# Peptides against a protein of PDB entry 6B4J, part 66

Target 1, 315 residues: chain A of PDB entry 6B4J
Amino acid sequence: DITMQWYQQLQDASMQCVLTFEGLTNSKDSQAKKIKMDLQKAATIPVSQISTIAGSKLKEIFDKIHSLLSGKPVQSGGRSVSVTLNPQGLDFVQYKLAEKFVKQGEEEVASHHEAAFPIAVVASGIWELHPRVGDLILAHLHKKCPYSVPFYPTFKEGMALEDYQRMLGYQVKDSKVEQQDNFLKRMSGMIRLYAAIIQLRWPYGNRQEIHPHGLNHGWRWLAQILNMEPLSDVTATLLFDFLEVCGNALMKQYQVQFWKMLILIKEDYFPRIEAITSSGQMGSFIRLKQFLEKCLQHKDIPVPKGFLTSSFWRS

## One batch from the design tools (peptide; aimed at target 1 W219 N227)

Design b1_p26_7_s2 (made by RFdiffusion4, then SolubleMPNN; from b1_p26_7, 12 letters changed)
Fold by OpenDDE base, seed 1:
Structure b1_p26_7_s2 (fold): chain B 315 residues (1-315), chain A 26 residues (1-26)
Amino acid sequence: as target 1 above (315 residues)
Amino acid sequence: KEEEERKKKLEELQKKIEELQKEIES
């Protein structure tokens, strides 16, 4: 399976990255520990500062991240920090930065859906300049949200239940599995972030370059989802999240073919979702149904709430 | 029988998706 091969390749690359900077992470040397912490803060704090307040602030954050990845010194926590402070510094920063972007999907976007767009545009711009960061974003995303690949992990003989739950994307702490609503909230945030990334370009970059992971991956994702048996509650939830965020962009890009896809979802895929939806899970199904019915009726998909406008970039 | 019917419906959907993909690539 080509999709699973791609998934595995990204996971292998991520694992190899971790092994590469293991010396930095496992060092008992006080100076190495200090460098590690400084690099981690330099990589993650700017991402946490991303907001919908002003385009100028996003530019500053972008420039800081790009400078750090380019080997230039940046100010972090009142200190000058550079990836050149350790031979493994760049690999470590790339990994932690990518991890933080996905974490913002999991936490910030999950709670505030509009936050997807400013985070995604920075991530997309960094990905364009630093492809390895993009691959690591995908690796982290795929591991936390297998539905972003998409695939549904299966239980294997001899597997512990907790390990299976983790593979499905659930958090398990002290032998307690995460509640379904919290799980879906986190998955939604990550899918929404992904849907935003594939459609957004950093406005101050070279627009002549092809998007490093563009809308063609959105089409691929939809096609793959529709080729799978739906998973109870999950498929309806994430399909809605995806289409709400990138449906307008897909409509503009693929036009007639996109509408044919929506018709297929309504006519051929809905019955499959309905067949596995319990009475207690009708909320996600109804939400998806209403969204698609409105879009088909109006022959339009609205621009998602929080989409970055020209006025945002002038602020 | 129900499982076979589900499989058949999935295959039909897959065929339609493949056709759409060909249209996009043309």
Scores: peptide ipSAE 0.274, ipTM 0.826, DockQ to the pose 0.860
OpenDDE base, seeds 2, 3, 4, 5: peptide ipSAE 0.233, 0.240, 0.247, 0.238; ipTM 0.809, 0.812, 0.812, 0.807

Design b1_p26_7_s3 (made by RFdiffusion4, then SolubleMPNN; from b1_p26_7, 7 letters changed)
Fold by OpenDDE base, seed 2:
Structure b1_p26_7_s3 (fold): chain B 315 residues (1-315), chain A 26 residues (1-26)
Amino acid sequence: as target 1 above (315 residues)
Amino acid sequence: KEEEEREKELKKLQEKIEELMKEVEE
């Protein structure tokens, strides 16, 4: 399976990255520890500052992240920080930055869906300039949300239940599995972030270049999801999240073919989702159904709430 | 029987998706 090979390659690259900066992370030297913490803060704090407030602030954040990744000194916590402070600094920063983007999907976007767009446009812009960060974003995303690949992890003989639950993306702490609602909320945030990344371009970059991970991956994601047997509650939830965020962009890109896909979902895939949906899970199913029916009736998919407008970039 | 029917329906859907994917690649 080409998709699974790609997944594994990204995971291997991510693991190799971790090994590359292991000297920095495992160092007992006081100076190395300080550098590590400074680099970690420099990589992650700007991402946490991303907001829907002003385009100018977003540009400042982008420029700071890009400067850091370019080996330039940046101010962080009142100190000058550079990836050149340690030979493993760049690898470490790229990894932590990518991890933080995914974490913002998992936490911020999960709670505030509109936050997907400013985070995604920065991530997309950084990905264009720093492809390794993009690969690491995918690696982190895929590990936390296998549904973003997409694939459904299978239980293997001899596997511990907790390990299987973790593979499915559940958090397991002190032998307690995460509640389903919290799990779905986190997965939704990550899928929404991904759906935003694949459609957005940094407006101050070279727009003549091809998107490094564009809408073609969104089309493939939909195709792959529909080729899989639906999972109870999960598939209906994430399919809605994905279509709500990038359905308009996919409609514009693929036009008639996209509408054919929506018809396939309505006619051929909905019955499968319904068959596995319990009475307690009807909410997610109904939400997807209503969304799809509305889109088909109006022959339009609305622009998602929080989509960045020209007025945002002028602020 | 129900599983076999479900598998047949899935295959039909997969064929439709494959056709649609080809249309997009053209």
Scores: peptide ipSAE 0.354, ipTM 0.863, DockQ to the pose 0.899
OpenDDE base, seeds 1, 3, 4, 5: peptide ipSAE 0.243, 0.027, 0.028, 0.024; ipTM 0.796, 0.597, 0.603, 0.567

Design b1_p26_7_s4 (made by RFdiffusion4, then SolubleMPNN; from b1_p26_7, 11 letters changed)
Fold by OpenDDE base, seed 3:
Structure b1_p26_7_s4 (fold): chain B 315 residues (1-315), chain A 26 residues (1-26)
Amino acid sequence: as target 1 above (315 residues)
Amino acid sequence: EEEKERKEKLEKLRKKIEELEKEVNE
């Protein structure tokens, strides 16, 4: 399976990255520990500062992240920080930065859906300039949300139940599994972030270049989802999230073929979702139903709320 | 029998998607 091979390659690359900076992370030296903490803060704090307030602020954040990844010194916590402070500094920063982007999907976007767009445009722009960060974003995303691949992890003989739950994307703390509503909320945030990344380009980059992970991956994701049996509540939730965020962009890109795909979803796949939906899961089902019906009736998919406009970039 | 029918329906959908993918790549 080509999809599973791709998944595994990204996971292997991520694991290899962790091994490359193990010396920095496991060092008992006080100076190395200080450098690690400074680099971690320099990589993650700018991402946490991303907001919908002003395009100029977003540009400043982008420039800071790019400068750090380019080996230039940046100010963080009142100190000058550079990846050159340690031979493993760049690998560590790339990994932590990618991890933080996915975490913002898991936390910020999960709670505030509109936050997907400013986070995604920065992530896309950084990915364009630093492809390794993009691969690591995918690796982190796929590990936390296997539905972003997409694939559904299966229980294997001899596997602990908790390990299986973690593979499915659930958080398990103190032998307590995460509640279904919280799980779906986190998965929704990550899918929405992914759907935003694949359609957005940093406006100050070289737009003549091909998107490093563009809308063709959105098409692939939809095709793969439709080739899988639906999961109760999960499929209806994430399919809605994906289409709400990138449906308009897919419509513009693929035109007639996109509408054919949407009809297949409504006519052939949606009944399969219905057949596995219990009375307690009707919320996600109804939301998807209403969305599909409205889009097909109006022959339009609305621009998602929070989409960045030209006015945003002039602020 | 229900599982067999479900698998057959899924395979039918897969073929339709494959055809659509070919159209997009042309």
Scores: peptide ipSAE 0.338, ipTM 0.856, DockQ to the pose 0.846
OpenDDE base, seeds 1, 2, 4, 5: peptide ipSAE 0.327, 0.317, 0.311, 0.295; ipTM 0.853, 0.849, 0.844, 0.836

Design b1_p26_8 (made by RFdiffusion4)
Pose (drawn by RFdiffusion4):
Structure b1_p26_8 (pose): chain A 315 residues (1-315), chain P 26 residues (1-26)
Amino acid sequence: as target 1 above (315 residues)
Amino acid sequence: EEEEKIEENQEWLEEETEEIEEEAEE
């Protein structure tokens, strides 16, 4: 409940932001759409540009967003644009910027697991300088993936199925329901991004402040799920690609206490899946063991493939 | 016996979480 109450605080707080700019979106004038068009354009593209080439150019995207959010003018395609054009633009750009980070984790990181880090450092950095943007990220991240909270949505009695599948985060239209395969990845990429944000810190600017969403939320996540019964395919999958990404940082921080949590799921939580999962979906539960049977004996959890090296930063 | 072990582990996880939350507030 402490979590579910905190879960609601962010959600209805985001709905307050959906209304604070109400009128900027619900506007049909020519100029009214041009403004709405140029802001969401110059605010959601730099996030899409976030690449793995170098941290040298990764700073440009960070600065371009810091200037845009802080009110300074920003060079866009054609003429320069700024938020000073409209008082509602700031509380609007912060909304669209937040969704993009999760969306970049939704599509890109789901397919390319390594791009989670170059995106997370910009987000973990922008979260420091502007905390308001972070709560909005925790807002969208949580609804699109309630498994990141983590809370498994229970079945409310007397309701149709298509109503329930939407609550689980499946993308559904009039007659189309998102397959399970093309769904499981959209959740992996989301929590792989979440597992990266909590362990990374923006290096530049020399800030003595603390990480806005500390690695502590990584411990509670593993603990909060491992104390409840696992879902068949969702848990064994998400439980793996979270440890592969943040298992190295947690091993250093909570040295022995983290290992105790691992020798638990080995002998207490694995059986809690072998019966729950049918023979047709053991694929996820198998990767989870192949991951731990090594890590437990190697006394080490490999650094996530795609970590930003020193070479990446200087270069 | 297996269920008792599971309950003991759940309790240990909750206690370690609370201790870490208290450290994080300091």

Design b1_p26_8_s1 (made by RFdiffusion4, then SolubleMPNN; from b1_p26_8, 15 letters changed)
Fold by OpenDDE base, seed 5:
Structure b1_p26_8_s1 (fold): chain B 315 residues (1-315), chain A 26 residues (1-26)
Amino acid sequence: as target 1 above (315 residues)
Amino acid sequence: MEKERIEKNRKWLLEQEKELEKKELE
C-alpha cells in the first residue's frame, strides 16, 4: 500500500530527527540543558500565543517563528535565543515546533474549533518556507491521528491491548483508557486543523508558488475514507469535521466532481455508516447527515465559522 | 441497478485515488 509506505517514511524521518538531536536532549551539561529549554520555549510559546484576535499579532508570531528557524536570534523569556547555540538546535526546534502545532490541534482546536484557522495559516506559511517542519507536522499528526492518513490500525497477534489502543490514537495512562468523547474531541481537533492547513496560504508569502500540501491531499483523504469501511462514531465525526472546515474550499476547487462526491456519500456511504452505528451513537451520524443534506439542498457549503477574512488581516 | 451504481462509484473513487497518487509522485 503506497499510503502506508508514505506514512512509514514520515515516521522514519521523524524518528531519525529525534536521533539527530539526542545529544542535546540527553546532555547532562548545565549549559546544554539551558539551551534546550530556551530553544523549546522559543519554538513553542509563539504557537501558544496564536489567537483569533488580530492579524497584526499573528504576523508578529509568524515572523518570530520564521526568524528562529532562519538562524536569527529571537527574544524568548527575556533572553536572546538562537538555533546556532547548539549544532542540533535547528533539528530540535523544527521537531518541537511541528509537535506543538499538532498539539494545538488536539487541545486548542478540539475545545475551540475556530482556532483552527489562525493556527493553520501560520503552520501553512511556515511549511512553505521550511518544508521539513511540514513533514514533521504530518508525522506527528498521522501518528496521533491515523485517521488523518487515513488508515484504521489493526490488531496484530501478540500485541498488548494497550498498545493497540495507543495505535488507534487513544491516550492510555496508568492502564486507564481515554474516554470515547475525549478521544473523538482530540481527533476532531486534529482533523479540523489539517483541513484548515490544506486550504490556507500565508497572505504575506509568495502566493504564486504551489501550496506545499494543498487541497489535492484533501480530495485524496476524502476519496480514501469513502473507500474504507466506516468505523462506528469515528468516521461520521471526522467526516463531518473535515467537510465543515474544508467543504467550501473543495466545492470551489472541484466543482461538479465535489457534488458528485457528496451524492456518493449520501447514497452509498450513509447506509454503511448507519448499519454500524448503534442507537446511542447516532448523534454524530445525524449531525453529518443533516449537514450534508442541507448542503445538497442549498447547492452550497457555507464558509466555516472562524475563516479568516480581509478584515482580520487589516486588524 | 443499485449494485451497478455502487460498483461504478467505487471504481470512480479508486480512479480518483490513483490520479492523485500519480500527481504526488511527479
Scores: peptide ipSAE 0.207, ipTM 0.779, DockQ to the pose 0.531
OpenDDE base, seeds 1, 2, 3, 4: peptide ipSAE 0.174, 0.046, 0.155, 0.082; ipTM 0.772, 0.689, 0.756, 0.727

Design b1_p26_8_s2 (made by RFdiffusion4, then SolubleMPNN; from b1_p26_8, 12 letters changed)
Fold by OpenDDE base, seed 5:
Structure b1_p26_8_s2 (fold): chain B 315 residues (1-315), chain A 26 residues (1-26)
Amino acid sequence: as target 1 above (315 residues)
Amino acid sequence: SEKERIEENRKWLEEQTKELEEQELK
């Protein structure tokens, strides 16, 4: 399976990246520890500062991240920080930055869906300039949310239950598995972030360039989901999240072909979802069904709440 | 059969995906 090969390749690249900067992360040297902490803060704090408040602030954050990745010194915590402070600094920063973007998906976007857009537009813009960060974003995303690939991890004989739960994306702490609602909330956040990334371009970049991971991946994601047997509650939830965030963009891009896909979802895929949906999980399916039926009835998919407007960029 | 329908839909989706990718490369 080409998709699984791609998944594995990204995971391998991510693992190799970790190995590359292991010297920095495992160093007992006081100076190396200081550099590590400074670089980690420089990579992650700007991402945490992303908000829907003003376009100008978002630009400042973007410029800071880009400067850091470009080997320029940046101010962080009252200190001048540069990836050149350590030979492994760039790899470490790229990894931690990518990790932080995905973490904002599972935390911030999970709680505030509209936060997907400012985070995604920065991530997209950084990805355009720094492809390795994009690959690492995917690697982190895929590991935390296999449904973003998409695939459904399978239990193998001899596998520990906790390991299987982790493969599914559940957090397991002290032999306690995460509650389903919290799990789905985190997965939703990551899918929404992904759906936003694939449609957004940084407005101050070279718009003539092709999106490094554009809407074609949205089509592929949907196609792959539809070719898989649905997973109870998960498929209905994430399909809704995805369509709510990027359905309008996909409609504009693929027009009639996308409407055909939506009809296919309604006519062929909904019965399959319903067949595996318990009464207690029907809410997720009903939400998806109502959303899609409304879109088909109105022949329109609404622009998602929180979508960045021209007025945002003028602020 | 349902299986046949699923397979037909899979093929359609794959063909459409391929076609769209080819169009984007033009």
Scores: peptide ipSAE 0.425, ipTM 0.897, DockQ to the pose 0.730
OpenDDE base, seeds 1, 2, 3, 4: peptide ipSAE 0.396, 0.377, 0.416, 0.379; ipTM 0.885, 0.878, 0.892, 0.878

Design b1_p26_8_s3 (made by RFdiffusion4, then SolubleMPNN; from b1_p26_8, 13 letters changed)
Fold by OpenDDE base, seed 5:
Structure b1_p26_8_s3 (fold): chain B 315 residues (1-315), chain A 26 residues (1-26)
Amino acid sequence: as target 1 above (315 residues)
Amino acid sequence: MEEERIKKNREWLEEEMEKLRKQEEL
């Protein structure tokens, strides 16, 4: 399976990255520990500051992240911080930055769907300039949300139940499995972030260049999902999340083909989802159904709420 | 008519998946 090969390659690359900066992370030296913490803060704090408030602030954040990744000193926590402070500093920062973007999907976007767009546009812009960060974003995303690949992890003989649950994306702490609602909320946030990334370009970059991970990957994702057997509750939830965020962009890009896909979902895939949907899970199914029916009726996919406008960039 | 439509849609999806496969091999 080509999709699984791609998944594994990204995971392997991510693992190799971790091994590369292991010296920095495992150092007992006080100075190395300080550098590690400073670099971690420098990589993650700007991402946490991303908001929907003003385009000018977003540009400042972008410039700071880009400067850091470019080996320039940046101010963080009242200190001058540079990836040049340690030979493994760049790899570490790229990894932590990518991890933080995915965490913002998992946490911030999960709670505030509109936050997907400002986070995604920064991520996309950074990815364009720093491809390794993009690969690491995918690696982190795929590990936390296998449905973003997409694939549905299967139980293997001899596997512990808790490990299987973790593979499915559930958090398991102290032998307690995450509640379904919280799980779906986190998965939704990550899918929404991904759906935003693949359609957005940083407006101050070279727009003539091809998007490093553009809408073609969205089309791939959609096709792959539809080629899979649906998973109870998960498929209906995430398919809705994906289409709500990037459906308008896909419609514009793929036009007639996109509408054929929506018809296929309604006519062929819905019955399959329904067949595995329990009464307690009907909410996600109904939400997807209503969305698709509305879109087909109006022959339009609405621009998602929170989509960045020209007025945002002038602020 | 509905069954035929569904069949055609599935066939189309398979074709799209094959296109994607070819793109990934490049």
Scores: peptide ipSAE 0.166, ipTM 0.781, DockQ to the pose 0.274
OpenDDE base, seeds 1, 2, 3, 4: peptide ipSAE 0.035, 0.098, 0.142, 0.033; ipTM 0.587, 0.738, 0.770, 0.600; seed 1 fails the geometry check

Design b1_p26_8_s4 (made by RFdiffusion4, then SolubleMPNN; from b1_p26_8, 15 letters changed)
Fold by OpenDDE base, seed 1:
Structure b1_p26_8_s4 (fold): chain B 315 residues (1-315), chain A 26 residues (1-26)
Amino acid sequence: as target 1 above (315 residues)
Amino acid sequence: MREERIKKAREELEKWTKELEEKEKE
């Protein structure tokens, strides 16, 4: 399976990255520990500062991240920090930065769906300039949310239930599995972030270049989902999240072809979702159904709430 | 009938996907 091969390649690359900076992370030297912490803060704090407040602030954050990745010194925690402070500094920062973007999907976007867009536009812009960060974003995303690949992990013989739950993306702490609502909330945040990334371009970059991971991947994601048997509650939830965030962009890009896909979802895929949906889970399916039927009826998919406008960039 | 419909839907989807991929290569 080509999709699974791609997934594995990204995971392997991520693992190799971890191995490359293992010396920095495992060092017992006081100076190395200090450098590690400084680099980690320099990589992650700017991402946490991303907000919907002003385009100018977003540009400052972008410039800071780009400067750090370019080997330039940046101010972090009152100190001058550079990836050149350690031979493994760049690999470490790229990994931690990518991880932080995905965490913002998992946490911030999960709680505030509109936050997907400012985070995604920075991530997309950084990805254009630093392809390795993009690959690592995908690797982290795929690991936390296999549905972003997409694939549904299967239970293997001899596998512990907790390990299977973790593979599905559930958090398991002290032998307690995460509640379904919290799980879906986190998965939703990550899918929404991904759906935003594939459609957004940093406005201050070279727009003549193709998107490093653009809307064609949105089409592929949908196609792959439709070729899979739906998973109870999960498929309906995430399909809604995806379509709400990037449906308008896909409509504009693929036009008639995308409408044919939506009709296929309604006519052929909805019955399959409904067949596996219990009465207690019907809410997610109803939400998806109502959204898609409304889009088909109006022959329009609304621009998602929180989409960055020209006025945002002038602020 | 259901299986046949699913098969047909997948075939159509694959066709559309190939058409789009060809256009992206141009």
Scores: peptide ipSAE 0.536, ipTM 0.926, DockQ to the pose 0.684
OpenDDE base, seeds 2, 3, 4, 5: peptide ipSAE 0.520, 0.506, 0.344, 0.524; ipTM 0.917, 0.913, 0.870, 0.920; seed 4 fails the geometry check

## One batch from the design tools (peptide; aimed at target 1 I210 W219)

Design b1_p27_1 (made by RFdiffusion4)
Pose (drawn by RFdiffusion4):
Structure b1_p27_1 (pose): chain A 315 residues (1-315), chain P 27 residues (1-27)
Amino acid sequence: as target 1 above (315 residues)
Amino acid sequence: EELEEEAEEEEEEVEEHIEEIEERLEE
């Protein structure tokens, strides 16, 4: 409940932000759409440019967003634009910027696991300078993936199925329901991004402040889901690509206590899945063992493939 | 100061989760 109450605090707090700019979106004038068009454009593209080439150019995207959020003018396609044009623009750009980070994790990181880090450092940095943006990221990240909270949505009695699948985060339309394969990845990329944000810190600016969403939330996440019965395919998958990304940072921080948590899912939580998962979906549960059978004996959890090296920063 | 207070509350919750895991392993 402590979590579910905190879960609601962010959700209804985001709905307050959906209304604070109410009128900027619900506007049909010509100029009214041009403004709504140029802001969302110059605020959600720099996030899409976030690449793995170098941290040198990764700073441009960070600065371009810091200037845009802090009110300074920003060079866009054609003429320069700024938030000072409209008082509602700031509380609007912060909304669309937040969704993009999780959206970049939704599509890109789900397919390309390594791009989770160059995106997360910009987000873990923008979270410091502007905490309001972070709560909004925790807002969208949580609804689109309630498994990141983590809370498994229970079945409410007397309701149709298509109503329930939407609560699980499946993308559904009038007649189309998102397949399970093309769904499972959308969740992997989301928590792989979440597992990266909590362990990374923006290097530049020399800040003595602390990480806004510390690595402590990584421990509670593993603990909060390992104490409850696992879902068949979702848990064994999400439980793996979270440890592959943040299992190295947790091993260093909570040295022995983290290993105890691992020798538990090896002999206490693995059986909790072998019966729950049918023979047609053991694919996820198998990768989870192949991941631990090594890590437990090697006494090490490999650093996540795609970690930003020193070469990436200087270069 | 608000983030430090949130980090201290999360550290206390982590310590309670460690004790619950250790108590379970003792069983």

Design b1_p27_1_s1 (made by RFdiffusion4, then SolubleMPNN; from b1_p27_1, 17 letters changed)
Fold by OpenDDE base, seed 1:
Structure b1_p27_1_s1 (fold): chain B 315 residues (1-315), chain A 27 residues (1-27)
Amino acid sequence: as target 1 above (315 residues)
Amino acid sequence: SERAAQEAREQAEVEKMIEELDEKLAK
């Protein structure tokens, strides 16, 4: 399975990255610990500062992240910080930055769907300049949300139930599994972030270059989902999230082919979702139904709420 | 580069999936 090979390659690259900076992370030296903390803050704080308020502020954040990844000193916590402070500094920063982007999907986008767009445009622009950060974003995303690949993890003989639940993307704390609503909320945030990344380009970059992970991956994701058996509640939820965020962009790119796919979803795949939907899960099902019916009736998919406009970039 | 080869494989997979979807839609 080519999809599973791709998944495994990204996970292997992520694991190799962790091993590369293990010396920095496991160091007992006080100076090394200080450097690690300074680098971690320099990588993650700018991402947490991303907001929908002003395009000028977003540019400042982008420039700071890019400068850090380029080996230039940046100001963080009142200190000058550079990846050159340690031989493993760059690998560590790339890993932590990628992890933080995915965490913003899991936390911020999960609670505020409109936050997907400013986070995604920065992530896309950084990915264009720093391809390894993009691969690490995918690795973190796939590990936390296997439905972003997509694939469904299987229970293996001898596996602990908690480990299987974690593979499915659930949080398990103190032997208590996360509630289904919280799980779906986090998965939704990550899928929405991904759907935004694949359609957005940083406006101050070289727009003549091909998107490093563009809308063709959105088409792939949909095709793969349609070739899989639906999961109860999960498929209806994430399919809606994906189409709400990137459906307009896919419609513009693929035109007639997109509408054929949307008809296939409504006529062939939707009944399969219905067949596995319980009475307690009708909310997600009805939401997807209403969305598909509205889009087919109007022959249009609306631009998602929070989509960045020219006015945003002039602010 | 290994990356370029991976990107080419990913693109070929996407194209194949699009073709398979188009075949399903043509039925």
Scores: peptide ipSAE 0.025, ipTM 0.601, DockQ to the pose 0.385
OpenDDE base, seeds 2, 3, 4, 5: peptide ipSAE 0.022, 0.024, 0.020, 0.024; ipTM 0.546, 0.599, 0.531, 0.594

